# Ledger of designs, part 39: peptides against a protein of PDB entry 3ESW

Target 1, 322 residues: chain A of PDB entry 3ESW
Amino acid sequence: NNIDFDSIAKMLLIKYKDFILSKFKKAAPVENIRFQNLVHTNQFAQGVLGQSQHLCTVYDNPSWHSIVLETLDLDLIYKNVDKEFAKDGHAEGENIYTDYLVKELLRYFKQDFFKWCNKPDCNHCGQNTSENMTPLGSQGPNGEESKFNCGTVEIYKCNRCGNITRFPRYNDPIKLLETRKGRCGEWCNLFTLILKSFGLDVRYVWNREDHVWCEYFSNFLNRWVHVDSCEQSFDQPYIYSINWNKKMSYCIAFGKDGVVDVSKRYILQNELPRDQIKEEDLKFLCQFITKRLRYSLNDDEIYQLACRDEQEQIELIRGKTQ

## One batch from the design tools (peptide; aimed at target 1 F19 Q311 Q313)

Design b2_p19_6_s3 (made by RFdiffusion4, then SolubleMPNN; from b2_p19_6, 6 letters changed)
Fold by OpenDDE base, seed 4:
Structure b2_p19_6_s3 (fold): chain B 322 residues (1-322), chain A 19 residues (1-19)
Amino acid sequence: as target 1 above (322 residues)
Amino acid sequence: SLKEQLELIDFYLEKLKEE
């Protein structure tokens, strides 16, 4: 009996697919109760949920993508991408082109487009006057600043002229296209939108220890790639733990298709106590939110994402970026 | 039989759901 191995393989694949899809079905009542109890009783869980409600969907705005693409020097960007791509002898149509694009966007953003702002320049004295600025504290936004999702405004006094300069911490990434300055929050916020505007799969990574960055899904590398706009860094997840010797407890990635604990990618040493939530509850929470984010997807999309998730989990366990 | 193999797979998949 010639065992039709191809037929068997197809049937096995169907059964496996059905199994995977069954995990992404609507949550059982017991899971909903567990979720509700968790977010009501655990502040960290509530925070993750709150972040997911914003970060997972906010960047999927076609109007914003258009504004971004109209604002960026696309001619310069693509010229540089093409130049570097050609220099390395790659053929057109290779998935690696997108990696070159992200690398150029990192360069362009840091060197040509956006500015780091520890202290603002004095509005009266002009450029390169930040050294003369003394922090007076923070206050709420005024009526104009409030239009741009401003949570806080840092207040500075110029030691030279005595005038007050306001540094609004805008959360509206479109406003950041105008202001062209900020810290890690503003950098990551706008850069996440920029990457999304090119049609890329991007996650926003929140670190509990006051840093944020991106991940980009490279089709060439077939994995999530660390991307930090502040550092002009591509695929260097070790920079925080090793180069900065940063102590960290949690890194959570937020994307349109899921919420993932990516702590194992970035916390390589100096791990702080993970005492904000039980590990099992965090895993449950991320899975539960991820299921919700995928409710509108078809079975094939769910299956492909589940395969991607599995590969990522294997990567995170093995500690080797293959 | 292929049927028996599929039933076994279903059995194992159900066990994996309980873990």
Scores: peptide ipSAE 0.021, ipTM 0.458, DockQ to the pose 0.093
OpenDDE base, seeds 1, 2, 3, 5: peptide ipSAE 0.017, 0.020, 0.011, 0.020; ipTM 0.515, 0.532, 0.404, 0.539; seeds 1, 2 fail the geometry check

Design b2_p19_6_s4 (made by RFdiffusion4, then SolubleMPNN; from b2_p19_6, 10 letters changed)
Fold by OpenDDE base, seed 1:
Structure b2_p19_6_s4 (fold): chain B 322 residues (1-322), chain A 19 residues (1-19)
Amino acid sequence: as target 1 above (322 residues)
Amino acid sequence: SLKKELELINFALEKELEE
C-alpha cells in the first residue's frame, strides 16, 4: 500500500490549524481569574499590562502617519535607498528593498533629523551651551507642556547667565517631530512611529535596565530584526550584552499583534536575576495579552501569526535563524 | 513550504509534551 504521504501531511496540517485556532478562542474562566490575580498581585505584570495598553495600539494612527510622511524628506530618503539598492545588483525583489529603507531611515534619523539631548542648551545663551547647564531636578508640566502628554520636566540652570531652561520629556511623538531632540525614550518613541508610517510591522522593545529599541519584521530575512535608532543599528542584537557588557534581566516586545518576551535575543551574557515574576506567569501573561490583541482577526490571520510566533520561539530557543 | 510547516508542528508538539 503506497502510503500517500502528501495526504497524511495535508490531514496533519488541517488538524494542526484547528488546534492552533482553538488556543486563540476566548479565554476560559480559569484563565481570566489567573490573569486578574496576576495583574493585581504582581507589580511587574501590572507594568507589562500598562505598557501593552499604550504601546501595542498608539502607533496605529493614520493621521499621525500622514503627519510623519509630510514632515520627513522623502525625496532624500528614497534617493539614498535607490542608490544603495542599485549597488548590490541583487534582483532579490521587493522584500530586500524594505531592509534598505529601514537602514536609510536609521541613517536619516540619527544624522539628519533627530538630536541626542543629555542636557538642553540654554534658552538665553543659544546653541552649544549645554555644557554650562546644571540640573536642578524635575517637576510637573506647565499648562502648555501638558498638552503634549508630558509627565516630567527636567529643570536646568545656566552657570553663565543664571536663567532657567526647561527640558520637557514629551511622550507625544508628534511634538517630537517639532522638538527633534531627546534621549532613548524620545528616540525610540518617534522612530517607532516613523517605521509604522511606512506600513512596516514594528515592535517596541522595553528593557527593564533603562533602554528601549525597536524590532522590524523583515520579509526578506523572514524574522524579527533588531533596530536601534540611537545606535543606527540594524540586526545587531548582541551590542548590549557583548559590546556594552550591559547587565539585563528582561526585554519585552510590544506590537499590535502581540507581546513577546524577547530576552533570549538580547541577553547573551551578564544576565541579572529574573526575580520580578515567575517564568510561567510571564509566559502566561504575554500569551493572554496576545490573545486579546488578536480577538478581531480572522482564522487565517490568527494561523499565520501563530506560525510566525512559533518560528520566533524556535529562533529564541535554538539560536538558529533559519 | 510543507517542510517548514511540519517543523513548526513538531516543535509545537515537543513543547506540549514537555509541559
Scores: peptide ipSAE 0.039, ipTM 0.679, DockQ to the pose 0.900
OpenDDE base, seeds 2, 3, 4, 5: peptide ipSAE 0.031, 0.033, 0.039, 0.029; ipTM 0.659, 0.652, 0.663, 0.641; seed 4 fails the geometry check

Design b2_p19_7 (made by RFdiffusion4)
Pose (drawn by RFdiffusion4):
Structure b2_p19_7 (pose): chain A 322 residues (1-322), chain P 19 residues (1-19); non-standard residues A184 YCM
Amino acid sequence: as target 1 above (322 residues)
Amino acid sequence: STEIIEEANKKLEFMNEEL
């Protein structure tokens, strides 16, 4: 009995596909309650649910993608990307071009395109002039800035001239293309959209301890890559936990294809207690949403995606890539 | 051949974890 593995191996891969295609089916009402309910047992759940709604579908918008592309200096971007491909882009330029592009976008965005804003500059006094602004709090948007999905307008008084500069906090990323300034918040909103506008596979990563950033899929490294625009950073998920020494509890990724707990990638010391939700319930929560996010996908899509997800679990469950 | 066997083993581990 030379036991035939190649037979048994080829078989299974067949059986596995059925197991997968079954998993991403229905929404049998049994687990539905578990969902509609969990979202009332727990607010960390309602939190994730809410964000999934604001963040997964939103950046897939051709109208926007095109405006961003019109607006960005593509000649400049692609020139530099091409210049860096010139100084040899790996023996296997095997979709490595995509990585060089993301890196250059980070540079353009930071060095060139968008600017940070703690207190704003005085609107009437010069440009370099923020430390003579004392804040008078926050309030609702006026009529004009209400158009751009704004909740809070921080207002400031200029002690040198008396006028009041205001700093609306917008969520319409197209508005940010104009204002070209802000904090992680909007830096990240616009950068996610920018990445999506090159048709890249992109995600919004949310840290409960007040920071946000991106994840981009590198077909060259065939895995997700951490992208943080504020820090012009490429593949440095440790940056928060180690370099900054920031204490963190949870990290959640959002995208058109799903919602995934990516904590393990980032919270690699200074771990805070994860005391917000039964870990079993969180796994369920993401799975149910990811499953819901895919009813309209076909079998080949449902499967290829589920494998990428699995490849990611092993990456996180373990301590490394591959 | 060895690659297909490794992949099948890996997929079997997933199925077991789900069950």

Design b2_p19_7_s1 (made by RFdiffusion4, then SolubleMPNN; from b2_p19_7, 10 letters changed)
Fold by OpenDDE base, seed 1:
Formats: sequence, C-alpha cells, structure tokens
Structure b2_p19_7_s1 (fold): chain B 322 residues (1-322), chain A 19 residues (1-19)
Amino acid sequence: as target 1 above (322 residues)
Amino acid sequence: SENLINEAIKLLEVKKKEL
C-alpha cells in the first residue's frame, strides 16, 4: 500500500487549521457568562480588561504615526542604523535591519530625545534646579492640562525661590513629544507609539510592581523581544529579576492582536505570590480578550497569529528566550 | 504548532524517501 504521505500531511494540516480557527469563533454563551462574572468579581481581571481597552488600540492611530515621524530626526536615526547594519547585517539577512532600527531608537530616545524626570526643574530658576524642588503632593489637572489626558499633577516648591512648579503626568503621547520628559509611564507610552509609527509589531508590558516596558516582534529572531526605553535595553528580559533583584508577580503584555501573560519571560527569581486571580481564570481572561481583538481578522490572519502564539507559549514554557 | 506540523511533514517526507 503506497501510503500517500503528502496527501495525509495535507489532510492533517487542513484539520489542524480548522481546529485552530474553531477556537477563534464567537464565544459560547457559557464563556461570555464566565467572562462577565470574572471581571465583575475579580478586581485584577477588571484592571486587565480596563488596560486592554486602552493599550491594545490607542497606538493604532495613523495621524499620531505621522506626527511622530515628522518630530523625530529620521536622517540621524537611519544614518546610525545604516552604519551599524553595514558592519555585520548583510551576512544575517534583511530582517536584522529592523533589530538595528529598534536599538538605534532606544539610543536616540534615551540620549537625544527624552529626559528622565524624577523632579522637575524650577520654572523660575531654570535648568538643573530639580535638586531644589520639594514635593508638596499631587492634585487634579487645570483646564489646560486636562486637554492632554492628564490624570494627576505633581506639585513642587522650589527651596531657592519659593515658587510652585507643576509636573503634569500627561497620558497623551503627542503632548509627550513636546514636553520630552517623564518617568517609566511617559517613557513607555511615547516609546510604544514611536515603535508603532515605524510599522513594528509592539506590545506594552505592564508589571504589577510599578514598572512598564515594551516588547517588539523581531522577524530576524522570530520571537518577541524585550525592549525597555528607560534602560536602553534590547533583549534583556532578565534585568528586572536578576540585575535589579526585583520581586514581581505579574507581567501582562498588551498588543493590537492580543493580551498575553508574559510573567515567565521576566520573573526568573523572587516571584511574589500570584494570588490576585486563579491561573486558569487569568489564562481564560487573556485568551478571551485576544479572541475579541481578532474578531475582524480573516482566517489566514487568525491562523498566522495563532501559530505565533503557540511558538511564544512553547518559548515561555521552555524558558528559552536566551 | 505549524512548526510541529511542518516538522511532522518533514519526518513523513524523510520516511517516504526511506521507503
């Protein structure tokens, strides 16, 4: 019996594709009930849902991408990318160019473009006066600050001149292109938009223990790559757990095509109790939100993304990011 | 994964050549 192995392989691929696609069909009534009950009864689940409603879609704005590209020194960026690519990039293939681009964007953003703001400079005394600033607390935005999605304004008094300086915590990334200063939140917010403006696959990673960073999908490495704009870090997921000795419980990645628990990539030691939600409920929540984000995609797009998801899950289980 | 299926296909192709 000449077993037509090619025919069997094709049939298995078809059945597998159909099986994968079946997981992305509209949620059953029971799944909708489970989801609704979970987000109404579990505060952590409600928080993940709330973040997904913003972070998964806000950066997919073509007008913002144009403003970003008009604001950045593209000539400097591409000159530096071309210079680094010319050393070794031709041997590794064209896809590595994007890795060099992300590395240069990290350099450019930290060194040339954006500033860390622990305390603002005094508006009256001028530059390099942050040492003289005493925090007085936080308040709501004024009428001007409220135009730029400002939730909180930190208030500082200058010890030298006695004047008050306001540090509005803007969530509008376009306003951050003007102000060019902030903490991890402002850094990650604007840098996520910058990466998206170059047409890259990017996720925003939220850590429960008050840090945020990005992931970039490298076509060269064929995986999600850790990217931290604050640290100028590329592919160093270990920096938090090992270098900082940071204790962490949850890392959740938010992208246009899905929400993923990426805790296993970053929590390598000193894991805090994961007591905010049941593991099965978190897995269900992330899958349910991901499924909703993909409802408008065609079968081939769904299948391609599902194959990517499976590779990531294998990576996360094996601990083989590096 | 598509990779596992592709690996399975490659294994089937290798077996087809060994037969």
Scores: peptide ipSAE 0.020, ipTM 0.541, DockQ to the pose 0.062
OpenDDE base, seeds 2, 3, 4, 5: peptide ipSAE 0.017, 0.018, 0.020, 0.019; ipTM 0.486, 0.469, 0.480, 0.472

Design b2_p19_7_s2 (made by RFdiffusion4, then SolubleMPNN; from b2_p19_7, 11 letters changed)
Fold by OpenDDE base, seed 5:
Structure b2_p19_7_s2 (fold): chain B 322 residues (1-322), chain A 19 residues (1-19)
Amino acid sequence: as target 1 above (322 residues)
Amino acid sequence: SEELINLALKLLRVKEEEE
């Protein structure tokens, strides 16, 4: 009996489409109750919801995209992309061009555009004076700093001149285009906006253990790709667990089309206890938020995204980036 | 049904990798 795998696959795809579309219908009253109870009783769930309300939508701002594109040296970027594409990319088709673009944006951002700031330079003594800076602590923003979504300001005293230098931790990515410095939070925030400004499909990945990075959906690789602007890293999800020997418990990806637990991609060893929420409740939470984010999409868009979701879940289960 | 769908998707992916 030659199992006509093609016929079975076609039938399964039709049934699967109908099944998926049924899942994205309006939530049942029981699901709404479960969701409300979960976010009111579980602090981790409340945190994930709060982050999703910001991170899933904040970067979809056309005005910000225009400002970014006007600020970057696009001539240099595209010149470098074209140069690398001309070496190897022509044989692989047009889809690989976007991978070269992301790689160049990583290079440009780290090497030419943005700076890492462990300690600020002294505002009085000028450049290369960070070594003379002593931390005094943190405080709330002043009236000027508060205009740029600043929650915390780090305060430093110069050992040479005795003056105080403020290092505001701005969350406004447009302000970061001006300041052009920060730590992992500022790097990831602005770089996420930069990638979005090129029309790319991007997720913000939050790690509970005080790190953040991006994922980009590569049409060439047909999967989500790890992207860390701080490390100029492309497709190296192992860097944290293996290279850094970092211990981690949760990695959650936030995008316009969904919230996904991506812990399995990044937590390869030295896993910390996942005790903040039940696994079933976390799965439910991410699915529920994802469902809400997709309410305005048509059936074809929902189906395409669901196919991507299932492919990603298969990848995460297998532990192999294909 | 979810297991069957996941199995079918796995099989389709394996087939695409073998072509």
Scores: peptide ipSAE 0.013, ipTM 0.491, DockQ to the pose 0.094
OpenDDE base, seeds 1, 2, 3, 4: peptide ipSAE 0.010, 0.009, 0.010, 0.010; ipTM 0.484, 0.511, 0.462, 0.486; seed 3 fails the geometry check

Design b2_p19_7_s3 (made by RFdiffusion4, then SolubleMPNN; from b2_p19_7, 13 letters changed)
Fold by OpenDDE base, seed 5:
Structure b2_p19_7_s3 (fold): chain B 322 residues (1-322), chain A 19 residues (1-19)
Amino acid sequence: as target 1 above (322 residues)
Amino acid sequence: NNELIMKAIELLKIKEKEL
């Protein structure tokens, strides 16, 4: 009996596509009840939902993309990308060019564009005066600061002139194009928008232990790639657990097309207790939100994304970046 | 049967990347 392996493979692929598409149909009433109960009873689940409602969609703003592209030195960026691409030769095809672009954007952002702000300079004394700044605490935004999605303002007193300097923690990424300074939150927020403005597939990664970074989907590497704008880091997911010896419990990625627990990519050692939610409930939550984000997609888009999801899950289980 | 099909496809995709 010549087993027609080709016919079996084709039949399996058809059945598999149908099976995948069936998972993305409208949620059953029981799943909706489970979801509602989970987000009403579990604070961590409510937090993940709240973040998803913002982070999954906020960066998909064409007006913001235009403002970003008009603000960046595109001539310098592309000149540097072309220069680095020319060194390795054209043998790897057009897909590798995007990896060079992301690497240059990391360089440009850290070296030429944005600044780290531990303490602000004194507004009265001018540049390089941050050493003279004493923190007085934090307060709510004033009427001007509130226009730019500001939740908190750090207050500093200058030891030299006695004047107060305000450091508003803006969440408006367009305001960050003007201020060009911040900490990990501002860095990741604006850099996520920058990557999105180039038409890239990007996720915002939230770590429960007060850090944030990006992931970029590399078409060349055919996987999600760690990207940290603060560190000018590309494809170094180990940096937190190994290099920093950071203890972590949860890393959740938020993108246009889904919410994914990526903890296994980043938590390589010194894992903190995962006690905020049951693992089964977290898996259900991420899948349920992802399903909702994909409701408007066609069958082919759903299938392609599901294939990416499976490859990522295999990667995360194996602990090997392929 | 669906779980076996998924595992088989996962295994095939793994092999296709190893080729």
Scores: peptide ipSAE 0.016, ipTM 0.494, DockQ to the pose 0.078
OpenDDE base, seeds 1, 2, 3, 4: peptide ipSAE 0.015, 0.010, 0.011, 0.008; ipTM 0.511, 0.488, 0.464, 0.485

Design b2_p19_7_s4 (made by RFdiffusion4, then SolubleMPNN; from b2_p19_7, 10 letters changed)
Fold by OpenDDE base, seed 1:
Structure b2_p19_7_s4 (fold): chain B 322 residues (1-322), chain A 19 residues (1-19)
Amino acid sequence: as target 1 above (322 residues)
Amino acid sequence: NDKLIEEALKLLEVKEREL
């Protein structure tokens, strides 16, 4: 009896695909009840849900992508990418070009485009006057600032001239293309949009301990790659735990196709207590939100994403990012 | 057994992409 191993393999693949797809069908009533109870009773779960409602979809705006591409010096960017790519003699294939693009975007953004703002310059005294600025506190936005999704305005007094300077914390990334300054929040917000504008698969990573960064899905490396615009960092997930000796509890990645606990990628030492939610409930929450984000996708898209998710979970368990 | 099944399923996924 010639066991048709190919026929058996095909049948196993079909059954496996069907099994995977079954997990992404509409949630059972019991899962909906569990989800509703979790987000009503657990503040951390409410926060993750609230962030997902914004961060998973806001950057998928074609009009914003056009404005970004019109604002950036694309000629300079591509010239630099082509120059670096040519050094490697194309030996590593076409997919590596996108890794060079992301590396150049990191350089361009930090060195040529955007500025770190601990304190603003005095509006009256001009450039390089931030040293003379004393924080007075924060207030709500005025009528003009409110147009650009501003929740908070930091207020500073100049020690030299006594005038007040406002530093609006804008959440509108299009306004950030004009202002070209901020802290980790503004940096990550605009840089996430920039990467998305090049058609890249990007996640926004929120760390509970007051930092934010990106992940880019490299087709060359076939994995999610750490990207920090503030640090001009590519594929260095260890920088926080090892180089900074930062203590962390949670890192959550938000993308159009899912929400993922990526804490294991970044928390290599100095782990803080994970006491905000039960691990089982966090896993359930991320899976439930991910499932909802994929409801409009076809079976093949769902299957491909599920395979990618499985590879990521294996990577995160094995600690292979070292 | 679960690990062997996972490895077998991965090998099958690789074959499906090659078909």
Scores: peptide ipSAE 0.005, ipTM 0.403, DockQ to the pose 0.081
OpenDDE base, seeds 2, 3, 4, 5: peptide ipSAE 0.000, 0.000, 0.000, 0.000; ipTM 0.333, 0.320, 0.331, 0.353; seed 2 fails the geometry check

Design b2_p19_8 (made by RFdiffusion4)
Pose (drawn by RFdiffusion4):
Structure b2_p19_8 (pose): chain A 322 residues (1-322), chain P 19 residues (1-19); non-standard residues A184 YCM
Amino acid sequence: as target 1 above (322 residues)
Amino acid sequence: SLEEFWMNLRLTAEEILEN
């Protein structure tokens, strides 16, 4: 009995596909209550649910993608990307070009395109002039800035001239293309959209302890890659936990294809208690949403995606890539 | 878990076929 593995191996891969295609089916009403209900037991759940709605579908918008592309200096971007591919791009330029592009976009965005804003500059006094602004709080948007999905307008008084500069906080990333300034919040909103506009596979990563950033899929490194535009950072998920020494509890990724707990990638010391939701319930929550996010996908798509997800679990469950 | 079990079987099958 030379036991035939190749037979048994080829078999299984077949059986596994059925197991997978079954998993991503229906929404049998049994687990539906578990969902509709959990969203009332727990707000961390409603939190994730709400964000999934604002953040997964939103950046897939051709109208926007095109405006961003019109607006960005593609000649400049691609020239530099090409210049860096010139100083050899790995023996296997095996979709490595995509990585060089993301890196260059980070540079352009930071060094060139967008600008940070703690207090705003005075609208009437010069440009370099923010530290003579004392804030008078926040309030609702006026008629004009109401168009751009704004909730809060921080207003400031200039002690040197008396005029009031205002700093609307927009969510319409197309509006940010114009204003070209802000904090992680909008820096990240626009940068996610920018990444999506090159047709990259992109995600919005949310840290409960007030920071947001991106994840991009590198076909070259065939895994998700951490991208933080504010820090012009490429593959440095440790940056928060170690370099900054920031204490963190949860990290959640959002995208067209799904919602995933990516905590393990980032919270690699200074771990805070995860005391917000039964860990079993969180796994369920993401799975149900990811499943819901895929009813209209076909079998080949449902499967190839589920494998990428699995490859990610092993990466997170373990301590490393591969 | 059952899902982990199936996933590990798949990965072992792929590894055997690569050898």

Design b2_p19_8_s1 (made by RFdiffusion4, then SolubleMPNN; from b2_p19_8, 11 letters changed)
Fold by OpenDDE base, seed 1:
Structure b2_p19_8_s1 (fold): chain B 322 residues (1-322), chain A 19 residues (1-19)
Amino acid sequence: as target 1 above (322 residues)
Amino acid sequence: SEEDEMRQLALLAKEILKE
């Protein structure tokens, strides 16, 4: 009995593909009810949904990509990428070159382009006067600031001249190309857009304990890679838990193709209680939002992404990215 | 789970096709 094992294997793969695709079909009525109940009764779930509605789609703007590419010193960036690539003597490969590009973008952004702003300089006294600034609190935006998606303005008084300086917390990343300053929120917002403008697969990672960063999908490494613009960090997911000894509860990644709980990648020790939502409900929520984001994709795209998701889940369970 | 079973079958199938 010449059992054609190849034929059987092919049939099994077809059945597997069909099974995977069946999970991405239109949600059953019971799933819709569960979703609605969850987001209406659980504040954390509502927060994740609200963030997904913005972060998953806002950076997919071709007009913004053009503005970014016109603003950056592309000649300097590519010169540096080429220089670093040549040092390692590697055969020219498209996939590895992209990793060098991301590393240079991290360098360029932190060293040449953007500035950390704990306190603003005094508008009257000029540069390097932030040490003289006293916080007075926060207020709503004025009419001009409101044009750039500003929810909060921090107010500072200069101890030297007594004048007031406003520090608007802009959420418009195009305005950040002009201001070129901020904290982790502004850094991550603009840097996410920058990476997207180069055609990269990027996720925005939100940490409940007041930090944010990016993930980039490296075709060379065939996985999601930690990227923190504030730290000029590439593939160092351990820096928060180990180096900073930071306590954390949740890390959620938001991308155009899905929402993923990536807590296991970053929370290596000092885990805070995960008491904001049931684990099963969080898993359901992320899967449900991901399913909606993929609704317009074809079966082959859905299957490819599902295979990527599976590989990531295996990675997260095994803790083997190090 | 049904998912785990199907995953195992798919892994086995991939191994068979590599030989």
Scores: peptide ipSAE 0.211, ipTM 0.858, DockQ to the pose 0.812
OpenDDE base, seeds 2, 3, 4, 5: peptide ipSAE 0.116, 0.164, 0.165, 0.120; ipTM 0.817, 0.830, 0.838, 0.815

Design b2_p19_8_s2 (made by RFdiffusion4, then SolubleMPNN; from b2_p19_8, 9 letters changed)
Fold by OpenDDE base, seed 3:
Structure b2_p19_8_s2 (fold): chain B 322 residues (1-322), chain A 19 residues (1-19)
Amino acid sequence: as target 1 above (322 residues)
Amino acid sequence: SEEELQRLLKLLAEEILKK
């Protein structure tokens, strides 16, 4: 009797799928207790949970996507993408085109659309007057500023005319489409929404050491790709640790389908102490939140995402972009 | 672990089907 190895192999793959799916079933009572205890006793865990409740879902707003697409110069963007795609002569199809789109969006956003604001211009003296601005501190938002999810307002006095200029730190990305200025927080917030508006898989990466950026899942490269709108950077995860010589402890990625510790991708040297939470507790926390985010997905979606997660974990351990 | 066993069985199955 010739052993049908192909039949056995197919059965093993079915059993593997069932095994993977079993991990994404409803959390056991013991896991819920562990989660509740962790977020109530560990401040870092509470912070990660709080961020996940906002960042994992806020950008999945079809109304916002429409407003973004109506605001951007799509004709210019696609013209430039087509031009760069044609130069490289890549016959590699639709998947690589999306990488060109993300690169053009980085260019367009930094060069044509958004502005870095270290200090605001004087509202009275006009453009290019930021050099005359002295910081007076920060205060709460007024009634108008409060309409746009503003947590703080930086106050500046003009050394030339003596007038006060307010720089509200808006968290409403639709308001940022109007103001078109900010620092790393405003840049990353609006740029994350822009990428999502093109139907891309995007994560918001929070670094504990006061920086934020994006990751985009490239179907061409079949991996998560570093994207920093402030730096017009694509696939350069080393820029912080190596080029900036930045010291870092934690990088956490927040997406609609999961929360992932991506520290190993970005912290290549000058690692700060990871003393905010036990490593096993952080791993558990990210897995638990990810499991909750996927609760409404079907078995095929869960399995595909689990396979993607496994490949990412292999990548992060090997330190090699595959 | 059960997880390690399942991963090994997956790899074995994929190798069988490539042939």
Scores: peptide ipSAE 0.394, ipTM 0.935, DockQ to the pose 0.702
OpenDDE base, seeds 1, 2, 4, 5: peptide ipSAE 0.391, 0.231, 0.362, 0.335; ipTM 0.932, 0.877, 0.922, 0.913

